# Designs tried in a protein design run: peptides against a protein of PDB entry 7SID. Part 50

Target 1, 151 residues: chain A of PDB entry 7SID
Amino acid sequence: LHMYLMLLKELPGEEYPLPMEDVLELLKPLSNVCSLYRRDQDVCKTILNHVLHVVKNLGQSNMDSENTRDAQGQFLTVIGAFWHLTKERKYIFSVRMALVNCLKTLLEADPYSKWAILNVMGKDFPVNEVFTQFLADNHHQVRMLAAESIN

## One batch from the design tools (peptide; aimed at target 1 S35 G73 T77)

Design b2_p30_1 (made by RFdiffusion4)
Pose (drawn by RFdiffusion4):
Structure b2_p30_1 (pose): chain A 151 residues (1-151), chain P 30 residues (1-30)
Amino acid sequence: as target 1 above (151 residues)
Amino acid sequence: EEEEEEEFKEKLKELEEELEEEFEEVEEEE
């Protein structure tokens, strides 16, 4: 777990992007890793805080091949799964704050929501519309974080 | 463009279903 978190945190870089096949290799076990630790709040928070570093390489669309959409779908389905589980009151405010940070990073990476769309229950939600929902949260810290990051 | 969008949506559905099956398998092993 430590090895995978370290690789996720360190390998991606903004100045010189990785090949997309490497991004796919990085994102391949993430779904299983998240599946194991679905119950644990601390591990989920750590996983989100470490995966928010892949959006810098994911946001590149110059080489918009099939691998780009594959990797974007692989990441967006996990983010949407976390958001859906959060809507059902399944996570504490720490995981919600980490998800807010991830969504803020996604909004930074794709301001127009061309590709950053969460898919859940056969429906699609743009990230910008989802982000404003956190202004009505039941925890003051998450609301303040969303209000401050609303810019 | 339309065919690429449809194939992408189908793959998203498959990834959602595979993730739900991984959750169920972990719950059964527990």

Design b2_p30_1_s1 (made by RFdiffusion4, then SolubleMPNN; from b2_p30_1, 14 letters changed)
Fold by OpenDDE base, seed 4:
Structure b2_p30_1_s1 (fold): chain B 151 residues (1-151), chain A 30 residues (1-30)
Amino acid sequence: as target 1 above (151 residues)
Amino acid sequence: EEERRKKEREKREKLEKELEELWKKVEEEE
């Protein structure tokens, strides 16, 4: 876990996007790692904070690329899982904060949710629609962060 | 106290199972 988290943390920003092939390799174990540590709020928070760099890389890629679509799908599956479990009130505010940051970054890359669509339990949830739910979050910091993203 | 601990443990186990099932379903959609 530590090594994987370090790799995520060291990802370059939007200025120097990774090749999509490298992004795919990084995303492959992500779902498994998240699943294993789903009950550890601190680990979940850390993971979500580090994958922000992945979103930046995905936003700079060609949408017509098979690798891009694959990477987007794998990433969105993880985000969808966190969102779904958030709806079930399984995560504390710090995890929700990290999730909102991910959703914010997704909206910056895809404001109209052309590809940023969460598929959970066979249903599609565009991120722009999902994001508005956090404006009514029970925790004030989550609401504030969500509100800042609208401006 | 013992009964309370038992109930809390059962509640945690139920919650963990629910999380696992939900995450597994999401992973199967990949």
Scores: peptide ipSAE 0.084, ipTM 0.524, DockQ to the pose 0.024
OpenDDE base, seeds 1, 2, 3, 5: peptide ipSAE 0.028, 0.064, 0.040, 0.071; ipTM 0.505, 0.562, 0.499, 0.511

Design b2_p30_1_s2 (made by RFdiffusion4, then SolubleMPNN; from b2_p30_1, 10 letters changed)
Fold by OpenDDE base, seed 5:
Structure b2_p30_1_s2 (fold): chain B 151 residues (1-151), chain A 30 residues (1-30)
Amino acid sequence: as target 1 above (151 residues)
Amino acid sequence: SSEEEKKWKEKMKELEEELEKKFEEVEKKE
């Protein structure tokens, strides 16, 4: 976490959109941080709320770059982990809300899930298919957010 | 844009602060 925070402190010196090399640097520790705090709902919510900007940055980047593909892969790994734990009913509604917002942003950038594919336990799950599952979420606010995102 | 950059910086700062607080809390409980 400390290492990740140190990297985040360097962001004020970066431009928006961020260079892909910098995005990669920020994504590298993210998986570890998420893993360590996977059971802390508040930390997960906070992370998901702020990685929205990373999603937006990735969507605006040139997909022909190797670094872009690498960054997309690393990011999707993190999102896939959150998705997996959501399926295991490990996250409260507020975390799911944040995840839906991330998925919404991904779909805006890649409506047909050409690259936005979650690989979980060796299986591929296109984000557009994953997103529709939140329309049946147990919490009304999650359902509403998902519905608004499609309309 | 400059505005987008500013928003990014602000959000990252907020993340740092929140994560730092949580980390400290976890360390105190362990």
Scores: peptide ipSAE 0.038, ipTM 0.483, DockQ to the pose 0.034
OpenDDE base, seeds 1, 2, 3, 4: peptide ipSAE 0.021, 0.033, 0.038, 0.023; ipTM 0.472, 0.481, 0.487, 0.402; seed 3 fails the geometry check

Design b2_p30_1_s3 (made by RFdiffusion4, then SolubleMPNN; from b2_p30_1, 12 letters changed)
Fold by OpenDDE base, seed 2:
Structure b2_p30_1_s3 (fold): chain B 151 residues (1-151), chain A 30 residues (1-30)
Amino acid sequence: as target 1 above (151 residues)
Amino acid sequence: MEEEEKKYREKMEELEKELEEKFKEVDELE
């Protein structure tokens, strides 16, 4: 876990995109890691904060590439899982804030949710629609963060 | 394109199911 988190943390930003092949390699263990630690709030928060760099990379590649779509799918599946569990009130505000940041970054890359669509339990949820739900979050900091992203 | 999109959707749905199963497995281990 620690080594994996370090790798995620060292991902370059938008200015220096990684090859999609490398992104895929980094995403491969992500679902397993998230699953294993889904009840650990601190680990989830850390993961969500670190994968922000992945989102930035995903938005810069050819959307028609199979590798890009695969990477997007794997990533969105994980985000969808976190969102789903958030709806089930499983995560504290700090984790929700980290999730909002991920969604914000997704919206910046795909403001019209062309590819940023969460599929949860067989249903599609565009991120732009999902994001609005956090404007009504019970925690004021989450609401504020969500509001800042819209302005 | 339609066929590719369908294939993609199916792949993502399978992945979602796999994650759900993994989450369930974790819950069972606790």
Scores: peptide ipSAE 0.108, ipTM 0.606, DockQ to the pose 0.830
OpenDDE base, seeds 1, 3, 4, 5: peptide ipSAE 0.100, 0.089, 0.106, 0.107; ipTM 0.597, 0.590, 0.602, 0.607; seeds 1, 5 fail the geometry check

Design b2_p30_1_s4 (made by RFdiffusion4, then SolubleMPNN; from b2_p30_1, 10 letters changed)
Fold by OpenDDE base, seed 3:
Structure b2_p30_1_s4 (fold): chain B 151 residues (1-151), chain A 30 residues (1-30)
Amino acid sequence: as target 1 above (151 residues)
Amino acid sequence: MEEEEKKWKEKMEELEKELEEKFKEVEELE
């Protein structure tokens, strides 16, 4: 886990995106890692904070290749799961804040939610619509973070 | 593309189900 998280953390910013093939390699174990450590709030928060770099890489890719779609799908699966469990009140505010940051970054990369769509319980939810729900979060800091991101 | 999207949705549902069931199991034991 530690080594994997370090790799995610050290990804370059959007100004220097990695090849999509490299992004895919990093995403392959992500779903399993998240599932394995789903009960550890600190690990979940750390994962969400580190995958911000993945979002930046995905957003900078102008190629509509199979690899891009695959990477987007794998990433959105993880984000959708976190969002779903958040609605079920499984995560503390600090994890929710990290999730909001991921969603914010997704909106920056895809303002019109062309590809940034979460599928939960068989239904599609554009990230822009998902994001607005955090304006009503029970925790003050989460609401504030969501509010500043809309403007 | 459509088939791949379907696979993604299936993976999502499986993950959601797995996570939810595990949380319920823990809550029931407490």
Scores: peptide ipSAE 0.026, ipTM 0.499, DockQ to the pose 0.231
OpenDDE base, seeds 1, 2, 4, 5: peptide ipSAE 0.021, 0.026, 0.019, 0.015; ipTM 0.485, 0.510, 0.404, 0.391; seed 2 fails the geometry check

Design b2_p30_2 (made by RFdiffusion4)
Pose (drawn by RFdiffusion4):
Structure b2_p30_2 (pose): chain A 151 residues (1-151), chain P 30 residues (1-30)
Amino acid sequence: as target 1 above (151 residues)
Amino acid sequence: TENAKEFFEAAEVPKGIELLEKQEEEEEEE
């Protein structure tokens, strides 16, 4: 777990992007990793705080081949799963704050929501519309974080 | 793979299952 979190946090870089196949290799076990630790709030928070580093390389669309969409889908389905589970009151405010930080990073990466769309229950939600929903949260800190990052 | 499918079923995300099935097919072809 430590090895995987370290690789996720360190390997992606903004100045010189990784090949997309390497991004796919990085994102391949993430789903299983998140599946094991679904119950644990601290691990989930740590996982989100470490995966928010991959958006810098994911946002590149110059080489928009099939691998790009595959990696974007692989990340967005995990993010949508966390959001859906959060809507059902299944996570504490720390995981919600980490998710807010991830969504803010996604909004930074794709302002027009061309590709950053969460898919859940057969429906699609643009990230910008989802982000404004956190202004009505039951925890003051998450609301303040969303209000401050609304820019 | 089975644990990952359970995660997407618990999250009601069909697309995640489809991505896993595509990866299984690619591994069988190799």

Design b2_p30_2_s1 (made by RFdiffusion4, then SolubleMPNN; from b2_p30_2, 10 letters changed)
Fold by OpenDDE base, seed 5:
Structure b2_p30_2_s1 (fold): chain B 151 residues (1-151), chain A 30 residues (1-30)
Amino acid sequence: as target 1 above (151 residues)
Amino acid sequence: MENAKKFFEEANVPEGIELLKKEEEEEKKK
């Protein structure tokens, strides 16, 4: 875990996007890591904070290639899982804030949710609609973060 | 990947529930 988190942390920022092939390789173990540590709030928060770099890389992809779609799908699966567990009230505000930041970044890349759609239990949830729900979050900091992101 | 998705959908995170309850209690006090 530590090595993987370190790798995510050291991922180049928006100014230096990784090739999509490298993003795919990085995403491969992500779902397993998230599943393994789903009960650890701090680890989940850390993961979500670090995958912001991945979102930025995905958002900068201008080509709708097979690799791009695959990477988007793998990433959205993980985000969808965190969203689902959030709806089930499994995560504290700090994790939800990290998730909101991920969703915000997705909306910046795809404002109309053309590809940013979460599929959970066979149902599709556009990220823009999912994001709006955080405006009514029980924690004031989460509501504020969501509100600031809309403006 | 499919197994991971299913795992999340069926995940039970009791520790999170307890922490969230505490969080909500603190938030109501503000």
Scores: peptide ipSAE 0.220, ipTM 0.771, DockQ to the pose 0.056
OpenDDE base, seeds 1, 2, 3, 4: peptide ipSAE 0.210, 0.217, 0.219, 0.215; ipTM 0.763, 0.767, 0.770, 0.763

Design b2_p30_2_s2 (made by RFdiffusion4, then SolubleMPNN; from b2_p30_2, 14 letters changed)
Fold by OpenDDE base, seed 2:
Structure b2_p30_2_s2 (fold): chain B 151 residues (1-151), chain A 30 residues (1-30)
Amino acid sequence: as target 1 above (151 residues)
Amino acid sequence: MELSIEFYRESNVPEGIELLEKEKRREEEE
């Protein structure tokens, strides 16, 4: 886990995007890692914070290649899972904060949710619609973060 | 790629449960 998290942390941001092939390789074990540690709030928060770099990289891709679609799909699946569990009040505010940051970054890259669509249990949820729900989050810091992201 | 159904069946670790309970109380006070 620690080694994998370290690799995620070292991903460059939007300014220096990685080849999509490299992003895809890093995403391959992500679902398993998230699943294994889904009950650990701190690990989930850490994962969500680190995958912000992945979102930035995905947003810089202009080509709708197979690798891009695959990477987007894998990433969105993970985000969708975290969102689903968030709706069920399984995560503390700090995890929700990290998730909002991910969603914010997604919306910056895809404001109209053309590709940023969460598929959870066979249903599609555009990220822009998902994001608005955090404006009504029970925790004030989450609400504030969501509101600031729109400004 | 889909996550396993098991991912959606989660229970928090003991520390997480305690934090959630504390947060719930704070959220209700806001």
Scores: peptide ipSAE 0.045, ipTM 0.697, DockQ to the pose 0.100
OpenDDE base, seeds 1, 3, 4, 5: peptide ipSAE 0.030, 0.028, 0.035, 0.033; ipTM 0.654, 0.633, 0.673, 0.656

Design b2_p30_2_s3 (made by RFdiffusion4, then SolubleMPNN; from b2_p30_2, 13 letters changed)
Fold by OpenDDE base, seed 2:
Structure b2_p30_2_s3 (fold): chain B 151 residues (1-151), chain A 30 residues (1-30)
Amino acid sequence: as target 1 above (151 residues)
Amino acid sequence: MELARKFFEEANVPEGIELLDKEEAEEAAR
């Protein structure tokens, strides 16, 4: 876990996009890692904070390839899972903050949710619609973060 | 897809519930 998290942390931002193949390799274990540590709030927060770099990288890709779609899908699967558990009140505000940041970054990359769609239990939820729900979050800081993202 | 399914099906995270209650209480106290 530690080594994996370090790798995620060292990912370059949108200014220096990685080859999609490299992104895919980094995403491959992500779902499993998230699943294993889904009950650990700190680990989840850390993961969400680190995968921001992945989102930024994905947003800069103009390639319409299988690899791009695969990478997007793998990432959205993880985000969808975190959102699902958030709706079930399983995550503390700090995790929700990190999730909102991920969603914000997704919206910056895909403002109209053309590809940024969360599939949860067979249902599709556009990120733009998901994001607005955090405006009514129970925690003040989460609401503020969500509101700031709109301005 | 399999990992996603597993994640959702096993999405029971009770450990956060107590913390959430505390956060909500603190928010209400503001």
Scores: peptide ipSAE 0.083, ipTM 0.715, DockQ to the pose 0.070
OpenDDE base, seeds 1, 3, 4, 5: peptide ipSAE 0.059, 0.029, 0.043, 0.052; ipTM 0.715, 0.667, 0.693, 0.695; seed 5 fails the geometry check

Design b2_p30_2_s4 (made by RFdiffusion4, then SolubleMPNN; from b2_p30_2, 11 letters changed)
Fold by OpenDDE base, seed 2:
Structure b2_p30_2_s4 (fold): chain B 151 residues (1-151), chain A 30 residues (1-30)
Amino acid sequence: as target 1 above (151 residues)
Amino acid sequence: MEKSKEFFKESKVPEGIELLEKEEEEEKKE
């Protein structure tokens, strides 16, 4: 876990996007890591914070390729899972804050949710619609973050 | 778009769930 998290942390930002092949390599173990630590609030928060760099890279894709779609799909799978568990009230506000930041970044890259669609249990949820739900979050900081992200 | 993988299972008592209940209680006081 530690080594993987360090790798995620050191990912370049949007100014220097990674090749999609590298993004895929980093995403490959992500679902397994998330699954293994799904019950750990702190680890989940850390993961979500670190994958912000991945989101930025996904938004900087120069070409819609199979690799891009694959990377997007793998990433959205993870985000969808976190959102699903969030709806089930499994995560504290700090994790939800991190998730909102991920969703915000997705919306910056795809404001109209053309590709940013969460598929959870066979049902599609556009990120823009998902994001609006956080405006009604129980925690004021989450609501504020969501509201600020709209501007 | 790739379909979601069902690797996330609902946890009955996630770590930190006690904090969730507490924070929700505090938010009601706000």
Scores: peptide ipSAE 0.025, ipTM 0.590, DockQ to the pose 0.099
OpenDDE base, seeds 1, 3, 4, 5: peptide ipSAE 0.104, 0.020, 0.016, 0.017; ipTM 0.727, 0.577, 0.527, 0.521; seed 1 fails the geometry check

Design b2_p30_3 (made by RFdiffusion4)
Pose (drawn by RFdiffusion4):
Structure b2_p30_3 (pose): chain A 151 residues (1-151), chain P 30 residues (1-30)
Amino acid sequence: as target 1 above (151 residues)
Amino acid sequence: EALEEKLEEEYELFVHPTEEQLEEIREEFE
């Protein structure tokens, strides 16, 4: 787990992007890793805080081949699964704050929501519309974080 | 269509995992 979190945190870089196949290799076990630790709040928070680093490489669309959409779908499905589970009151405010940070990073990466759309229950939600929902949260810290990052 | 089916399976695995699926994942990581 430590090895995988370290690789996720360190390998992606903004100045010189990785090949997309490498991004796919990085994102391949993430679904299983998140599946094992679905119950644990601390691990989930740590996983989210470490995966928010991959959006810098994911946001590149110059080489918009099939691998790009594959990697974007692999990441967005996991993010949407966390958001759906959060809507059902399944996570504490720490995981919600980490999800807010991820969503803020996604909004930075794709301002127009061309590709950053969460898919859940056969429906699609743009990240910008989902982000404003956190202004009505039951925890003051998450609301303040969303209000401050609303820019 | 194949990518959609793969992502649906990954979604269902994360949202509603079974005990057998978790044992298989643990064995693969060993």

Design b2_p30_3_s1 (made by RFdiffusion4, then SolubleMPNN; from b2_p30_3, 14 letters changed)
Fold by OpenDDE base, seed 4:
Structure b2_p30_3_s1 (fold): chain B 151 residues (1-151), chain A 30 residues (1-30)
Amino acid sequence: as target 1 above (151 residues)
Amino acid sequence: SELEEELKRQEELILNPTEEELEEIRKQFS
């Protein structure tokens, strides 16, 4: 886990995006890691913090290639799962804050949710719509973070 | 599509994994 997380952390940012093929390689084990540690708040927080780099890479890719769709799909699946579990009150505020940061970054890359759409259990939820829900989060810090992100 | 099915599988692994699936994943990281 540690090595994988380090790889995620060391991903080039928006200024230096990785080839989508490399992004896919890094995304491949992500769902498995999330599955194993879905109940570990600290690990989930760390994962969400690190995948910000992935968001930046995905956002910089304006390509409509199959690899791009694949990468976006795999990433959004994880984000969607975290969001769903959040709605089920599985995550503490610190994890939710990390999730908000991910969503914020997604909105910056895709303000109109052209591709940033969470598909959860067969239903589509545009990230901009999902993001607004955190404005009503039970924890004040989460609400504040969400509010600061849109203003 | 194949991608959609894979994404669905990944989603289920996170949302509602079986103990068997989790064990298989653990083996991958061992």
Scores: peptide ipSAE 0.651, ipTM 0.939, DockQ to the pose 0.928
OpenDDE base, seeds 1, 2, 3, 5: peptide ipSAE 0.647, 0.649, 0.647, 0.647; ipTM 0.938, 0.938, 0.938, 0.938

Design b2_p30_3_s2 (made by RFdiffusion4, then SolubleMPNN; from b2_p30_3, 16 letters changed)
Fold by OpenDDE base, seed 5:
Structure b2_p30_3_s2 (fold): chain B 151 residues (1-151), chain A 30 residues (1-30)
Amino acid sequence: as target 1 above (151 residues)
Amino acid sequence: DELEKELEKQYQLILNPTEEELKKIKEELS
């Protein structure tokens, strides 16, 4: 876990995007890690904070290739799971804050939700639609962050 | 398609992993 988190932390931003093949390799263990530590709030928070770099990397990939779609899909599955569990009140505010930041970054990369669509329980939820739900979050800071993130 | 099936598998793994799956994950991460 520690090594993986360090790898996520050290990912380059949008200035130095990784090849999509490398992104895919990085995403492979992500779902497993999230699954294992789904009840650990601190680990979830850390993961969500670090995967911001992944979002930025995916957003900078102006490719319509199978690898791009695969990487986007894998990532969105994880985000969708966190969002779903958030709706089920499984995460504290600090984790929700980190999730909002991820969604914000997704919207910055894809303002019109061309690819940033969460598929949960067989239904599609555009990130812009999902994002607005946090405007009604129970925690003040979450609401504020969501509101401030609307461009 | 194959991608959709894999995405659903990953989604379910995150939300509702079995004890056996968790054991495998722990072994891989150790």
Scores: peptide ipSAE 0.022, ipTM 0.485, DockQ to the pose 0.885
OpenDDE base, seeds 1, 2, 3, 4: peptide ipSAE 0.020, 0.022, 0.021, 0.022; ipTM 0.474, 0.483, 0.481, 0.491

Design b2_p30_3_s3 (made by RFdiffusion4, then SolubleMPNN; from b2_p30_3, 14 letters changed)
Fold by OpenDDE base, seed 2:
Structure b2_p30_3_s3 (fold): chain B 151 residues (1-151), chain A 30 residues (1-30)
Amino acid sequence: as target 1 above (151 residues)
Amino acid sequence: SELEERLKREEELILNPTEEELEKIKKELE
C-alpha cells in the first residue's frame, strides 16, 4: 500500500501529463486498494488526495481513444464508489473534503460533464449534479469547500 | 461491452467485496 501511495503522490502534475498507457498501469491496482481499505478513513483520504494528479492527467488529455475511455472509466468507477459510500454515511468529513476536491478538479476539466459522469449501480450521475449535493453537506467545512469551488 | 462489464465488476469489488475476494487482494499486494 505505502509503495503504491508513494507512486500516486509522485505523479507529475498537469504540467507534465503522463502517456495514457502509463495512466492505465497506475489505475490497475486502484480499485483493489480501495476495496481493501474502504473502511479506513485515513487511507481513503490519502487515496483521494493523491488521485488528484490522475484527474488532472485525464482532464488535460487530448486523446480520444479506447485507452482514454478505459482510463476515464476506471477512475470514475472509483470516484462513484466513494460517492456512493459517502451517501451511505460511511465517511467522515475529512474524506468528503478530499472527494469534493476530486470533483472540483473534474468540473474544471469538464464543466458540462461531457465525460465526467459517475455510473453507480447502473445509473448515471453527472459530476456537476453530484457536486451540487455537497453544497448541502451536514458539515460546514464541506459546504464551504464546495461553495468556494464554484468560482 | 467488455469494458462496461469490467467496470461493473470493479464497482462491486469496492461496494460489496466478499471475504474471499479481499483475501485474494491481500495476497496480490504482498
Scores: peptide ipSAE 0.636, ipTM 0.935, DockQ to the pose 0.903
OpenDDE base, seeds 1, 3, 4, 5: peptide ipSAE 0.634, 0.635, 0.636, 0.634; ipTM 0.934, 0.935, 0.935, 0.935

Design b2_p30_3_s4 (made by RFdiffusion4, then SolubleMPNN; from b2_p30_3, 17 letters changed)
Fold by OpenDDE base, seed 2:
Structure b2_p30_3_s4 (fold): chain B 151 residues (1-151), chain A 30 residues (1-30)
Amino acid sequence: as target 1 above (151 residues)
Amino acid sequence: DELKKELERKYNLILNPTEEELKRIEEELA
């Protein structure tokens, strides 16, 4: 876990994007890690904070390539699952805040949700629609973060 | 679509994994 998280943390941002092939290889085991630690709030928070850099890389690549679609799918699957668990009230506010930051970054990369679409329970939800729900979060800090992220 | 099937599997793996799946994952990450 620690080695993987280290690799995830060290992923370059938008200024120095990695080849999509490398991003994809990093994302492939992500769901496995999330599966193991789905109930660990701290690990989930850490994962969400680290994958922010992945979004920046995903937004720089050709959206029509197979590897890009694959990478996007791998990433969005995790985000969708975290969103699902959030709806089931499985995550504390700090994890939800990290998720909001991820969604914010997604919106910045894809403001019209052309590719940033979460599949939850077999249904598609554009990230912009998902994001707005955090404006009504039960925790004031989450609401504030969501509101700040819009501007 | 193979990718879609994989992603669906991974989605379910996060939300409701079996003990056997978790064991395999743990062994792979160890």
Scores: peptide ipSAE 0.678, ipTM 0.948, DockQ to the pose 0.912
OpenDDE base, seeds 1, 3, 4, 5: peptide ipSAE 0.677, 0.677, 0.677, 0.675; ipTM 0.947, 0.948, 0.948, 0.947

Design b2_p30_4 (made by RFdiffusion4)
Pose (drawn by RFdiffusion4):
Structure b2_p30_4 (pose): chain A 151 residues (1-151), chain P 30 residues (1-30)
Amino acid sequence: as target 1 above (151 residues)
Amino acid sequence: EEEEEEEEEEEEEQEEFLKELEEELEYFKE
């Protein structure tokens, strides 16, 4: 777990992007990793705080081949699954704050929501519309974080 | 026996979660 979190945190870079096949190799076991630790709040928070570093390489669309959409879908389905589970009051405010940070990073990467769309229950939600929902949260810290990052 | 039942429930939950992710990924590819 430590090895995978370290690779996720360190390998992606903004100045010189990785090949997309490497991004796919990085994102391949993430689903299983998240599946094992669905119950644990601390591990989930740590996983989200480490996975928010991949958006810098994921946001590149110059080489918009099939691998780009595959990797974007692989990441967006995990994010959407976390959001859906959060809507059902399944996570504490720490995981919600980490998800807010992830969504803010996604909004930074794709302002127009061309590709950053969460899919859940056969429906699609743009990240910008989802982000404003956190202004009505039950925890003051998450609301303040969303209000401050609303810019 | 209680520890084996807990392990089986965990494995079922994990399979259900992974199945939902797979269905969502197939929907995204469409």

Design b2_p30_4_s1 (made by RFdiffusion4, then SolubleMPNN; from b2_p30_4, 11 letters changed)
Fold by OpenDDE base, seed 2:
Structure b2_p30_4_s1 (fold): chain B 151 residues (1-151), chain A 30 residues (1-30)
Amino acid sequence: as target 1 above (151 residues)
Amino acid sequence: SEELEKLKEELEEKEKFLKELKEELERRKE
């Protein structure tokens, strides 16, 4: 786990855009890691903080290619899982803060949620709709972070 | 050009590690 987190932290961001094929390969094991440690708050927070680089890379790529759609799907599956567990009140505020940052970055790349759509339990949830729900979060810092993205 | 090649090599190493990690996770799951 420690080695994986280190690698994830060192992933290239906007400074070095990657071919979508490489992004896809880097995303493949992520879902499994998240599933294994879904109840570990610290690990979840760390993962969410590091995948911000992936979101930035996805936003700069060719959005119409098959590989891009595949990579987007892999990433959105992970975010959707975190969102689902958030709705079940499984995550503390610090994890939710990290999730909001991911959603914020997604909205910067896709303000109208054309591709940024979470599929959870067979239902589609546009990220812009999901994001607005954090404006009513129980924790004040989460609400403030969400509000900063709107203003 | 030299920096680009170094970056490519680093990415290849990371991809190999991630593939190995995925395979290990699958073995543990099965």
Scores: peptide ipSAE 0.022, ipTM 0.414, DockQ to the pose 0.026
OpenDDE base, seeds 1, 3, 4, 5: peptide ipSAE 0.021, 0.021, 0.021, 0.020; ipTM 0.421, 0.414, 0.425, 0.424

